# Peptides against a protein of PDB entry 2V3S: the designs that were tried, part 26

Target 1, 95 residues: chain A of PDB entry 2V3S
Amino acid sequence: PISLVLRLRNSKKELNDIRFEFTPGRDTAEGVSQELISAGLVDGRDLVIVAANLQKIVEEPQSNRSVTFKLASGVEGSDIPDDGKLIGFAQLSIS

## One batch from the design tools (peptide; made by RFdiffusion4, then SolubleMPNN)

Design b2_p13_7_s1 (from b2_p13_7 with S1R P2K S5E)
Fold by OpenDDE base, seed 5:
Structure b2_p13_7_s1 (fold): chain B 95 residues (1-95), chain A 13 residues (1-13)
Amino acid sequence: as target 1 above (95 residues)
Amino acid sequence: RKSLEERFTVEPA
């Protein structure tokens, strides 16, 4: 399996690492993204972008060691999005 | 398939 880390700010704007495994052929990017939402770890509005980037990293984990992407939920937030600070952005990385 | 409780580990970054 592929060991991944999703770095994302929680509702208190605290940055956390969410660790999980992804097994190609068994798991799907959309399925795992839905699980993240069901677990309350990802905003439901971010399903599409999380799934897209999860797919990207798992299809070529050797070349895509890290991907940073803009959250739909962050656009409507009070803070100005910033990929460096992961404000309105999240990051997926190979562990 | 892992349960939701088993799948994700959350820790401060």
Scores: peptide ipSAE 0.684, ipTM 0.893, DockQ to the pose 0.967
Fold by OpenDDE base, seed 1:
Structure b2_p13_7_s1 (fold): chain B 95 residues (1-95), chain A 13 residues (1-13)
Amino acid sequence: as target 1 above (95 residues)
Amino acid sequence: RKSLEERFTVEPA
């Protein structure tokens, strides 16, 4: 399996690393993204963008070691999105 | 297959 880390700020704006494994051929990007939402770890509005980037990293994990992407849930937040601080952004990486 | 609560480990970054 592929060992991944999703770095994302929680509702208290605290940055956390969410570690999980992805098994190609058994897991799907959308399925795991839905699990993240069900676990309360990802906002439901971010299903599409998380799934898209999860798919990107698992299809070429040796080339795509890290991907940073804008969250739909962060666009209308109180803080201005900032990819460097991961405000309104999340990061998926290979651990 | 791991359960939902077993799949994810959350740690402070």
Scores: peptide ipSAE 0.683, ipTM 0.892, DockQ to the pose 0.947
Fold by OpenDDE base, seed 3:
Structure b2_p13_7_s1 (fold): chain B 95 residues (1-95), chain A 13 residues (1-13)
Amino acid sequence: as target 1 above (95 residues)
Amino acid sequence: RKSLEERFTVEPA
């Protein structure tokens, strides 16, 4: 399996690492993204973007060691999005 | 196959 880390801010704006494994051929990017939402770790509005970037990293984990992407849930928030600070952005990386 | 509760671990970054 592929060991991954999803880094993003929680509801208290604290940065956390979410560790999990992804098994190609058994797991799907869409399915795991839905699990993240069901666990309350990702906003439901971010299903599409999380799934797209999860797919990107698992299809070529040796080339795509890290991907940072804009969250739909952060666009209309009070804080100005910032990819460097991961405000309105999240990051997936290979552990 | 891990259950949903066992799939994710969360820690401060």
Scores: peptide ipSAE 0.683, ipTM 0.892, DockQ to the pose 0.908
Fold by OpenDDE base, seed 4:
Structure b2_p13_7_s1 (fold): chain B 95 residues (1-95), chain A 13 residues (1-13)
Amino acid sequence: as target 1 above (95 residues)
Amino acid sequence: RKSLEERFTVEPA
């Protein structure tokens, strides 16, 4: 399995690392993304972008060691999006 | 297969 870390801010704006494993051929990017939402860890509006980037990193984990992407849920938030501070952005990386 | 409750570990960054 592939060991991954999803780094993003929670509802209190605290930066957290979410660790999980992804098994190619058994898991799907959309399925795991839906689980993240069901667990209350990812906003439902971010299903598409999380799934797309999860698919990208698991396709070539040796080359795509880290991907940072803009969240749909962060666009109209009170804070200005900032990829460096992961405000309105999330980061997936290989553990 | 791991249950939903066991799949994710959340830690302060």
Scores: peptide ipSAE 0.683, ipTM 0.892, DockQ to the pose 0.926

Design b2_p13_7_s2 (from b2_p13_7 with S1R S5E E11L)
Fold by OpenDDE base, seed 3:
Structure b2_p13_7_s2 (fold): chain B 95 residues (1-95), chain A 13 residues (1-13)
Amino acid sequence: as target 1 above (95 residues)
Amino acid sequence: RPSLEERFTVLPA
């Protein structure tokens, strides 16, 4: 399996690492993204962008070691989006 | 197949 980390700020704006494994041929990017939402770890509005970037990193984990992407839930938030601080952004990386 | 509790580990970054 592929060991992944999703770095994301929680509702209290605290930065956390969410560690999980992805098994190609058994797991799907959309399926795991839905599990993240069901666990209360990802906003439901971010299903599409999380699934797209999860698919990208698991397709070629040796080439795509890290991907940072804008969250739909962060666009209209009170804080100005910032990819460096992961405000309104999340990051997926190979563990 | 892991449960949701087993699938994800949340740690302070």
Scores: peptide ipSAE 0.717, ipTM 0.906, DockQ to the pose 0.951
Fold by OpenDDE base, seed 4:
Structure b2_p13_7_s2 (fold): chain B 95 residues (1-95), chain A 13 residues (1-13)
Amino acid sequence: as target 1 above (95 residues)
Amino acid sequence: RPSLEERFTVLPA
């Protein structure tokens, strides 16, 4: 399996690392993204962007060691999006 | 199949 880390801020704006494994041929990017939402770890509005970037990293994990992407849930927030601080952004990386 | 709590480990970054 592929060991992954999703780094993003929780509802209290605290930065956390969410560690999980992805098994190619058994898991799907959309399926795992839906599980993240069901667990309350990802906003439902971010399903599409999380799934797209999860697919990108798992299709070539040796080449795509890290991907940072803008969250739909962060666009209309009070804080200005900032990829360096992961405000309105999340990061997926290979452990 | 593992539960959602078993699948994801949340740690302060």
Scores: peptide ipSAE 0.717, ipTM 0.906, DockQ to the pose 0.943
Fold by OpenDDE base, seed 1:
Formats: structure tokens, C-alpha cells, sequence
Structure b2_p13_7_s2 (fold): chain B 95 residues (1-95), chain A 13 residues (1-13)
């Protein structure tokens, strides 16, 4: 399995690392993304972008060690999106 | 199949 970390801010704007494993052939990017949403860890509006980037990192984990992407849920937030501070952005990385 | 709690571990960054 691939050990991953999804770093993003919670509803209190606190940065957290969400650790999980992804098993190619058993898991799908879409499925795991839906589980993240069901767990209340990812906003439902971010399904598409999370799934797309999860797919990107798991298809070539040796090359794509980290991906940072803009969240749909962060666009209309009170804070201006900032990839450096992960405001309106999330980061997936290989553990 | 792991539960959602088993699937994800949330830690302060």
C-alpha cells in the first residue's frame, strides 16, 4: 500500500495531517475521496479536485512525492487563498 | 474493510 498524508486546515483553520493508506487495485481515488468527505475531513465541494490529485499521486508515487492544489471550498472563503500557508489549498504527499 | 476511524488518522501538523 501507499502511505499518504493529506494536509489541510479544518473548520477552525487549524492545519492537520490526515494519514491513510491507498492500495492500488483495491482503492480508487474517487472512492477514498468520498470516504474523506463522509468522515467530515474534506468538504464535499472538493470531491473532484481531491480525487484528481489523489489519482495523480498514486499513479506515480515515486515521481509525484507531493502535490498542492486549490480547494473549491476555499475560493469563496473569508481568507485569500494562499498555497504557501495552505489557505484554500491542500497538500497530498507520500509518507 | 477498515472503518472510517481506522482508515484515517488525524494529527496536528
Amino acid sequence: as target 1 above (95 residues)
Amino acid sequence: RPSLEERFTVLPA
Scores: peptide ipSAE 0.718, ipTM 0.906, DockQ to the pose 0.965
Fold by OpenDDE base, seed 5:
Structure b2_p13_7_s2 (fold): chain B 95 residues (1-95), chain A 13 residues (1-13)
Amino acid sequence: as target 1 above (95 residues)
Amino acid sequence: RPSLEERFTVLPA
């Protein structure tokens, strides 16, 4: 399986790492993204963007060691989006 | 299939 880390800020704006495994052929980007939402770890509005980037990283984990992407939930946030600080952004990486 | 509790580990970054 592929060991992944999803780094993003929680509702208290604290940065956390969410570690999980992805098994190609058994897991799907869409399915795991839905699980993240069901677990309360990802905002439901971010399903599409998380799934898209999860798919990207698992397709070529050797080439795509890290991907940073804008969250839909961050657009309406109080803070100005900043990919460097992961404000309104999240990051998926291979651990 | 692992439970949601088993699937994800949340750690402070």
Scores: peptide ipSAE 0.718, ipTM 0.907, DockQ to the pose 0.972

Design b2_p13_7_s3 (from b2_p13_7 with S1R P2L S5E)
Fold by OpenDDE base, seed 5:
Structure b2_p13_7_s3 (fold): chain B 95 residues (1-95), chain A 13 residues (1-13)
Amino acid sequence: as target 1 above (95 residues)
Amino acid sequence: RLSLEERFTVEPA
């Protein structure tokens, strides 16, 4: 399995690392993304972007060690999006 | 299939 970390801010704007494994051929990017949402760890509005980037990283984990992407939920937030601070952005990386 | 509790671990970054 691929060991992944999803780094993003929680509802208190605290940056957290969410660790999980992804097994190619068993898991799907959309399925795991839906699980993240069901667990209350990802905003439902971010399903598409999380799934897309999860797919990207698991397709070529050797080349794509880290991907940072803009959250749909962040656009509607009060803070100005900033990829460096992961405000309105999240990051997926290989553990 | 892992349960949601088993699948994800959350830690301060």
Scores: peptide ipSAE 0.685, ipTM 0.893, DockQ to the pose 0.961
Fold by OpenDDE base, seed 2:
Structure b2_p13_7_s3 (fold): chain B 95 residues (1-95), chain A 13 residues (1-13)
Amino acid sequence: as target 1 above (95 residues)
Amino acid sequence: RLSLEERFTVEPA
C-alpha cells in the first residue's frame, strides 16, 4: 500500500497531518475522499479537488511526492487563502 | 476492510 499524509487545517484552524494507506486496485481516489468527508476530516465541498489530487499522487507516487491544492471550502472562508500557510489549501504527500 | 476510525490517524503537524 501507499502511505499518505494529508496536511490540512481543522475547524479550529489547527494544522494536522492525516495519515492513511491507499491500496491500488482496491481503493479508489473518490472512495477514500468520501471516507475522509464521512470521518469529518474534509469538507464535503472539497470532494472533487481532494479526489483529483489523491488520484494524481497515487498514479505516480514516485514522481508526485507532494501536491498542494486549493480547497473549494477555503474560498468562502473569512481568511485569505495562502498556500504557504495552508490556509484554504491542503497538501497530500507520500510519507 | 478497515473501518473509518482505523483508516485515518490524525496528529498535530
Scores: peptide ipSAE 0.685, ipTM 0.893, DockQ to the pose 0.970
Fold by OpenDDE base, seed 4:
Structure b2_p13_7_s3 (fold): chain B 95 residues (1-95), chain A 13 residues (1-13)
Amino acid sequence: as target 1 above (95 residues)
Amino acid sequence: RLSLEERFTVEPA
């Protein structure tokens, strides 16, 4: 399996690392993204962007060691999006 | 199949 870390801020704006494994052929990017939402770890509005970037990293994990992407849920927030501080952005990386 | 609680581990970054 592929060991992944999703780094993003929670509702208290605290930066957290969410660790999980992805098994190609058994898991799907959309399925795991839906699980993240069901667990309350990802906003439902971010299903599409999380799934797209999860697919990107798992299809070439040795080449795509880290991907940072803009969250749909962060656009309408009070804070200005900032990829360096992961405000309105999330990051997927290989452990 | 793993439960949601078992699948994800959350830690302060």
Scores: peptide ipSAE 0.685, ipTM 0.893, DockQ to the pose 0.954
Fold by OpenDDE base, seed 3:
Structure b2_p13_7_s3 (fold): chain B 95 residues (1-95), chain A 13 residues (1-13)
Amino acid sequence: as target 1 above (95 residues)
Amino acid sequence: RLSLEERFTVEPA
């Protein structure tokens, strides 16, 4: 399996690392993204963007070691989006 | 199948 870390801020704006494994051929990017939402770890509005980037990293994990992407849930937030601080952005990486 | 608690580990970054 592929060991991944999703780094993003929770509702308290605290930055957390979410560690999980992805097994190609058994897991799907959309399925795992839905599990993240069901666990309350990802905003439901971010299903599409999380799934797209999860797919990107798992299809070529040796080449795509890290991806940072803009969250739909962060666009209308009070804080100005900042990819360096992961405000309105999340990061997926191979652990 | 893994439960949600088994699948995800959350840690302060």
Scores: peptide ipSAE 0.685, ipTM 0.893, DockQ to the pose 0.950

Design b2_p13_7_s4 (from b2_p13_7 with S1R S5E)
Fold by OpenDDE base, seed 3:
Structure b2_p13_7_s4 (fold): chain B 95 residues (1-95), chain A 13 residues (1-13)
Amino acid sequence: as target 1 above (95 residues)
Amino acid sequence: RPSLEERFTVEPA
C-alpha cells in the first residue's frame, strides 16, 4: 500500500496531518475522498479537487511526492487563500 | 477493510 499524508486546516484553522494508506486495485481516489468527507475531515464541496489530486499522486507516487491544490471551500472564505500557509489550500504527500 | 476510525489518523502538524 501507499502511505499518504493529507495536510489540511480544520474548522479552528489549526493545521493537521491526516495519515492513511491507499491500495491500488482495491481503493479508488473517488472512494477514499468520499470517506474523508464522511469522516468530517474534508468539506463536501472539495470532493472533486481532492479526488483529482489523490488520483494524480497514487498513479505516479515516485514522481509526484507532493501536490498542493486549491480548495473550493476556501475560495469565498473570510481568509485570503495562500498556498504557502495552506489557507484555502491542502497538500497531499507520500509519507 | 478498516472502519472510518481505523482508516484515518489525525495529528497536529
Scores: peptide ipSAE 0.714, ipTM 0.900, DockQ to the pose 0.950
Fold by OpenDDE base, seed 1:
Structure b2_p13_7_s4 (fold): chain B 95 residues (1-95), chain A 13 residues (1-13)
Amino acid sequence: as target 1 above (95 residues)
Amino acid sequence: RPSLEERFTVEPA
């Protein structure tokens, strides 16, 4: 399995690391993304972008060690999106 | 199949 970390801010704007494993051929990017949403860890509006980037990192984990992406949920937030501060952005990385 | 709590571990970054 691939050990991953999803770093993103919670509703209190606190940065957290969400650790989980992804097993190719058993898990799907879409499925795990839906589980993240069901767990209340990812905004439902971010399903597409999370799944796309999860797919990207798991297809070539040796090359794609980290991916940072813009959240749909962050576009209309009070804070200006900032990839460096992970405001309106999230990061997936290989643990 | 792990539960959602088992699937994800959340910790402060």
Scores: peptide ipSAE 0.715, ipTM 0.901, DockQ to the pose 0.958
Fold by OpenDDE base, seed 4:
Formats: C-alpha cells, sequence, structure tokens
Structure b2_p13_7_s4 (fold): chain B 95 residues (1-95), chain A 13 residues (1-13)
C-alpha cells in the first residue's frame, strides 16, 4: 500500500496531518475522498479537488511526492487563501 | 473493512 499524508487545517484553523494508506486496485481516489468527508476531515465541497489530486499522487507516487491544491471550501472563507500557510489550500504527500 | 477511525490517523502538524 501507499502511505499518504493529507495536511490541512481543521475547523479551528489548526494544521493537522491525516495519515492513511491507499491500496491500488482496491481503493479509488473517489472512494477514499468520500471516506475523508464522512469522517468529518474534509469538507464535502472539496470532493472533486481532493479526488483529482489523490488520483494524481497515487498514479505515480515516486514522481509525485507532494501536491498542493486550492480548496473550494476556502474560496469564500473569512481568511485570504495562502498556499504557503495552507490557508484555503491542502497538501497531499507520500510519507 | 476498517472503520473510518481506524483508516485515518490525525496528528498535529
Amino acid sequence: as target 1 above (95 residues)
Amino acid sequence: RPSLEERFTVEPA
């Protein structure tokens, strides 16, 4: 399995690392993204962007060691999006 | 199949 870390801010704006494994052929990017939402770890509005970037990293994990992407849920938030501070952005990486 | 709590581990960054 592929060991992954999703780094993003929680509802208290605290930065957290979410660790999980992805098994190609059994897991799908869409399915795992839905599980993240069901667990309350990802906003439902971010399903599409999380799934797209999860697919990108798992298709070539040795080449795509890290991907940072803009969250749909962060666009109209009170804080200005900032990829460096991961405000309105999330990061997926290979652990 | 593992539970959602078992699947994901959350830690302060």
Scores: peptide ipSAE 0.714, ipTM 0.900, DockQ to the pose 0.938
Fold by OpenDDE base, seed 2:
Structure b2_p13_7_s4 (fold): chain B 95 residues (1-95), chain A 13 residues (1-13)
Amino acid sequence: as target 1 above (95 residues)
Amino acid sequence: RPSLEERFTVEPA
């Protein structure tokens, strides 16, 4: 399986690493993204962008070691999005 | 199939 880390801020704006494994042929990017939402770890509005980037990293893990992307949930938030601080952004990486 | 708690491990970054 592919060992992944999703780094993003929780509801308290604390930066956390969410570790999980992805097994090609058994897991799907959409399915795992839905599980993240069900676990309360990802905002439901971010399903599309998380799934898209998860698919990107698992299809070519040797080439896509890390991807940073803008969250839909962060656009209308009070904080100004900042990819460097991962405010309104999340990062997926191969652990 | 692992539970959601087993699937994801959350740690301070």
Scores: peptide ipSAE 0.715, ipTM 0.901, DockQ to the pose 0.965

Design b2_p13_8_s1 (from b2_p13_8 with S1A L4R P13A)
Fold by OpenDDE base, seed 2:
Structure b2_p13_8_s1 (fold): chain B 95 residues (1-95), chain A 13 residues (1-13)
Amino acid sequence: as target 1 above (95 residues)
Amino acid sequence: AVDRSRFVVEPAA
């Protein structure tokens, strides 16, 4: 399995790491993204972008060690999006 | 809905 970390801010704007494994051929990017949403860890509006970037990192984990992407849920937020501070952005990386 | 937790959450370093 591929060991991954999703770094993003929670509802209190605290930066957390969400660690999980992904098994190619058994798991799907869409399915795991839906699990993240069901667990309350990812906003439902971010399904598409999380799934897309999860797919990107698991298809070539040796080449794509880290991906940072803009969250749909952060666009209309009160804070200005900032990829350096991961405000309105999340980061997936290989553990 | 999730019957088994796949995720471990911890404060980012």
Scores: peptide ipSAE 0.700, ipTM 0.896, DockQ to the pose 0.836
Fold by OpenDDE base, seed 3:
Structure b2_p13_8_s1 (fold): chain B 95 residues (1-95), chain A 13 residues (1-13)
Amino acid sequence: as target 1 above (95 residues)
Amino acid sequence: AVDRSRFVVEPAA
């Protein structure tokens, strides 16, 4: 399996790492993204972008060691989006 | 009958 880390801010704006495994052929990017949402770890509005980037990293984990992407849920927030601070952005990386 | 989460959450270092 592929060991991944999803780094993003929680509702308290605290930056957290979410570690999980992804098994190609058994798991799907869409499915795992839905699990993240069901677990309350990802906003439901971010399903599409998380799934897209999860797919990107798992299809070529050796070349895509890290991907940072804008969250749909971050657009309406009071804080100005910032990829460096992961405000309105999340990051997926290979553990 | 057993539901296990695949996710481990920790503060970013």
Scores: peptide ipSAE 0.701, ipTM 0.897, DockQ to the pose 0.699
Fold by OpenDDE base, seed 4:
Structure b2_p13_8_s1 (fold): chain B 95 residues (1-95), chain A 13 residues (1-13)
Amino acid sequence: as target 1 above (95 residues)
Amino acid sequence: AVDRSRFVVEPAA
């Protein structure tokens, strides 16, 4: 399995690391992204972008060690997006 | 149904 970390701010704007495993051939980027949403860890509006970046990192984990991406849920928020502070952005990396 | 045990949440360093 591939050990991953999703760094993302929660509803209280606190930065958290979400650790999980991904097994190619058993798991899909879309499926695991849906699980993240169902668990209340990712906003439903971010399904597409999370799935796309999860797919990117798991297809070549040796080459794609970390990806940072803009959240759809962050665009309509009151806070100005900032990739350095992960405001309106999330980061997915290999553990 | 989703098994939440897949995910471990901790404060980021």
Scores: peptide ipSAE 0.700, ipTM 0.896, DockQ to the pose 0.969
Fold by OpenDDE base, seed 1:
Structure b2_p13_8_s1 (fold): chain B 95 residues (1-95), chain A 13 residues (1-13)
Amino acid sequence: as target 1 above (95 residues)
Amino acid sequence: AVDRSRFVVEPAA
């Protein structure tokens, strides 16, 4: 399996790492993204962008060691999006 | 009961 980390700010704006494994051929990017949402770890509005970037990493994990992407939910937030501070952005990386 | 969650959450290092 591929060991991944999703770095994302929680509702208290605290930056957390969400560690999980992804098994190609068994798991799907959309399926795992839906699990993240069901667990309350990702906003439902971010299903598409999380799934897209998860797919990007798992199809070429040796090349795509880290990807940072803009959250749909972040656009509607009170804070100005900032990829450096991961405000309105999330980061997926290979553990 | 055991935790069947796929995810482990921790403060970012």
Scores: peptide ipSAE 0.701, ipTM 0.896, DockQ to the pose 0.613

Design b2_p13_8_s2 (from b2_p13_8 with S1M L4R P13A)
Fold by OpenDDE base, seed 3:
Structure b2_p13_8_s2 (fold): chain B 95 residues (1-95), chain A 13 residues (1-13)
Amino acid sequence: as target 1 above (95 residues)
Amino acid sequence: MVDRSRFVVEPAA
């Protein structure tokens, strides 16, 4: 399995790491993204972008070691999006 | 169904 870390801010704007495993051929990017949403860890509006970037990192984990992407849920928020501070952005990495 | 054991949440270092 592939060991991954999803780094993003929670509802209190605290930065957290979410560690999980992904098994190619058994898991799907769409399925695991839906699990993240169902667990209350990712906003439902971010399904598409999380699934797309999860697919990108698991298809070539040796080449795509880290991906940072803009969240749909962060566009209309109070804070200005910032990829360096992960405000309105999230990051997926191979652990 | 969601298996909560899949995800481990911790404060980022």
Scores: peptide ipSAE 0.696, ipTM 0.892, DockQ to the pose 0.946
Fold by OpenDDE base, seed 2:
Structure b2_p13_8_s2 (fold): chain B 95 residues (1-95), chain A 13 residues (1-13)
Amino acid sequence: as target 1 above (95 residues)
Amino acid sequence: MVDRSRFVVEPAA
């Protein structure tokens, strides 16, 4: 399996690492993204962007060691999005 | 139902 880390700020704006494994052929990017949402770890509005980037990184984990992307849930928030601080952004990386 | 054991959450270093 592929060991991944999703770095994302929680509801308290604290930056956390969410570690998980992804098994190609068994797991799907959309399926795992839905699990993240169901677990309360990802906002439901971010299904599409998380799934898209998860798919990207698992397709070629050797080439895509890390991907940072803008969250849909962060656009309407009070804080100005900042990719460097991961405000309104999340990062997926290979562990 | 989601198996939460898939995800391990920890403060980012």
Scores: peptide ipSAE 0.697, ipTM 0.892, DockQ to the pose 0.959
Fold by OpenDDE base, seed 4:
Structure b2_p13_8_s2 (fold): chain B 95 residues (1-95), chain A 13 residues (1-13)
Amino acid sequence: as target 1 above (95 residues)
Amino acid sequence: MVDRSRFVVEPAA
């Protein structure tokens, strides 16, 4: 299995790391993304972008060690998006 | 139902 970390801010704007494993052939990027949403860890509006980037990192984990991407949920928020501070952005990386 | 134990949440270091 691939050990991953999803770094993003919670509802209190606190930056957290979400650690999880992904097993190719058993798990799918969209399936795990849906689990993240069901667990209340990812906004439902971010399904597409999270799944796309999760797919990217798991298909080439040795080459794609980290990916940072813009969240759809951050666009309409009161805070100005900032990839450096991960405001309106999230980061997936290999543990 | 989703097994939430799949995800471990901790403050970012």
Scores: peptide ipSAE 0.697, ipTM 0.893, DockQ to the pose 0.962
Fold by OpenDDE base, seed 1:
Structure b2_p13_8_s2 (fold): chain B 95 residues (1-95), chain A 13 residues (1-13)
Amino acid sequence: as target 1 above (95 residues)
Amino acid sequence: MVDRSRFVVEPAA
């Protein structure tokens, strides 16, 4: 399996690392993204973007060691999106 | 049913 970390700010704006494994051929990017949402770890509005970037990183985990992407839920947030501070952005990386 | 044990959450270092 591929060991991944999703770095994302929670509802208290605290930056957390969410560690999980992804098994190609058994797991799907959309399926795992839905699990993240069901666990209350990802906003439902971010299903598409999380799934797309999860797919990207698991397709070539040795080449795509880290991807940072803009969240749909962050666009209308109280803070200006900032990829450096991961405000309105999340980061997926290979552990 | 979602197995919540898949995800381990910790403060980012």
Scores: peptide ipSAE 0.697, ipTM 0.893, DockQ to the pose 0.963

Design b2_p13_8_s3 (from b2_p13_8 with L4R P13A)
Fold by OpenDDE base, seed 4:
Structure b2_p13_8_s3 (fold): chain B 95 residues (1-95), chain A 13 residues (1-13)
Amino acid sequence: as target 1 above (95 residues)
Amino acid sequence: SVDRSRFVVEPAA
């Protein structure tokens, strides 16, 4: 399995690392993204972007060690998006 | 139903 870390700010704007495993052939990017949402760890509005970037990292984990992406949920928020501070952005990386 | 145990949450370093 592939060991991943999703770095994302929670509802209190605290930056957390969410560690999980992804098994190619058993798991799908869409499915795991839905699990993240069901667990209350990812905003439902971010399903598409999380799934797309999860797919990107798991298809070539040796080449794609880290990906940072803009969240749909961050665009309409009161905070100004900032990829450096991961405000309105999230980061997936290989553990 | 989702097994939330898949995910381990910790403060980012």
Scores: peptide ipSAE 0.703, ipTM 0.899, DockQ to the pose 0.964
Fold by OpenDDE base, seed 1:
Structure b2_p13_8_s3 (fold): chain B 95 residues (1-95), chain A 13 residues (1-13)
Amino acid sequence: as target 1 above (95 residues)
Amino acid sequence: SVDRSRFVVEPAA
């Protein structure tokens, strides 16, 4: 399996790493993204963008070691989105 | 069904 880390700020604005495995051929990007949402770790509004970037990283993990992407949920947040601070952004990386 | 054991959450290093 592919070992991944999703770096994302929680509701308290604390930056956390969410570690998980992805098995190609068994898991799907959208399926795992839905699990993240069901676990309360990702906002439901971010299903599409998380799934898209998860798909990107798992299809070529050797080339896509890290991807940073803008969250739909972050656009309406109180803080100005900032990819460097991961405010309104999340990052997926190969562990 | 969702297996929450898939995810391990920790403070970012």
Scores: peptide ipSAE 0.703, ipTM 0.899, DockQ to the pose 0.940
Fold by OpenDDE base, seed 2:
Structure b2_p13_8_s3 (fold): chain B 95 residues (1-95), chain A 13 residues (1-13)
Amino acid sequence: as target 1 above (95 residues)
Amino acid sequence: SVDRSRFVVEPAA
């Protein structure tokens, strides 16, 4: 399995790492993204972008070691998005 | 139902 880390801010704006494994052929980017949402770890509005980037990193983990992407949920937030501070952005990386 | 055991949440270093 592929060991991944999703770094993003929680509801208290605290930066956290969410560690999880992804097994190609058994798991799907869409499915795991839905699990993240169901667990309350990712905003439902971010399903598409999380799934897209999860797919990107798992399809070629040796080349895509880290991806940082803009969250849909961050666009309408109070804080101005900032990729450097991961405000309105999240990061997926290979553990 | 979601198996919460898949995800481990910790403060980012």
Scores: peptide ipSAE 0.702, ipTM 0.899, DockQ to the pose 0.964
Fold by OpenDDE base, seed 5:
Structure b2_p13_8_s3 (fold): chain B 95 residues (1-95), chain A 13 residues (1-13)
Amino acid sequence: as target 1 above (95 residues)
Amino acid sequence: SVDRSRFVVEPAA
């Protein structure tokens, strides 16, 4: 399996790492993304972008060691999006 | 179905 970390700010704006495994052939990017949402770890509005970037990283984990992407949920937030601070952005990386 | 055990949440280092 592929060991991944999703770095994302929680509702208190605290930066957390969400560690999980992804098994190619068993898991799907959309499926795991939906699990993240169901677990309350990702906003439902971010399904598409999380799934897309999860797919990107798992299809070539050696080449795509880290991906940072804009959250749909961050656009409507009060804070100004900032990819460096991961405000309105999240980051997926290979553990 | 969702397996909650899949995810481990930790404060970012």
Scores: peptide ipSAE 0.703, ipTM 0.899, DockQ to the pose 0.938

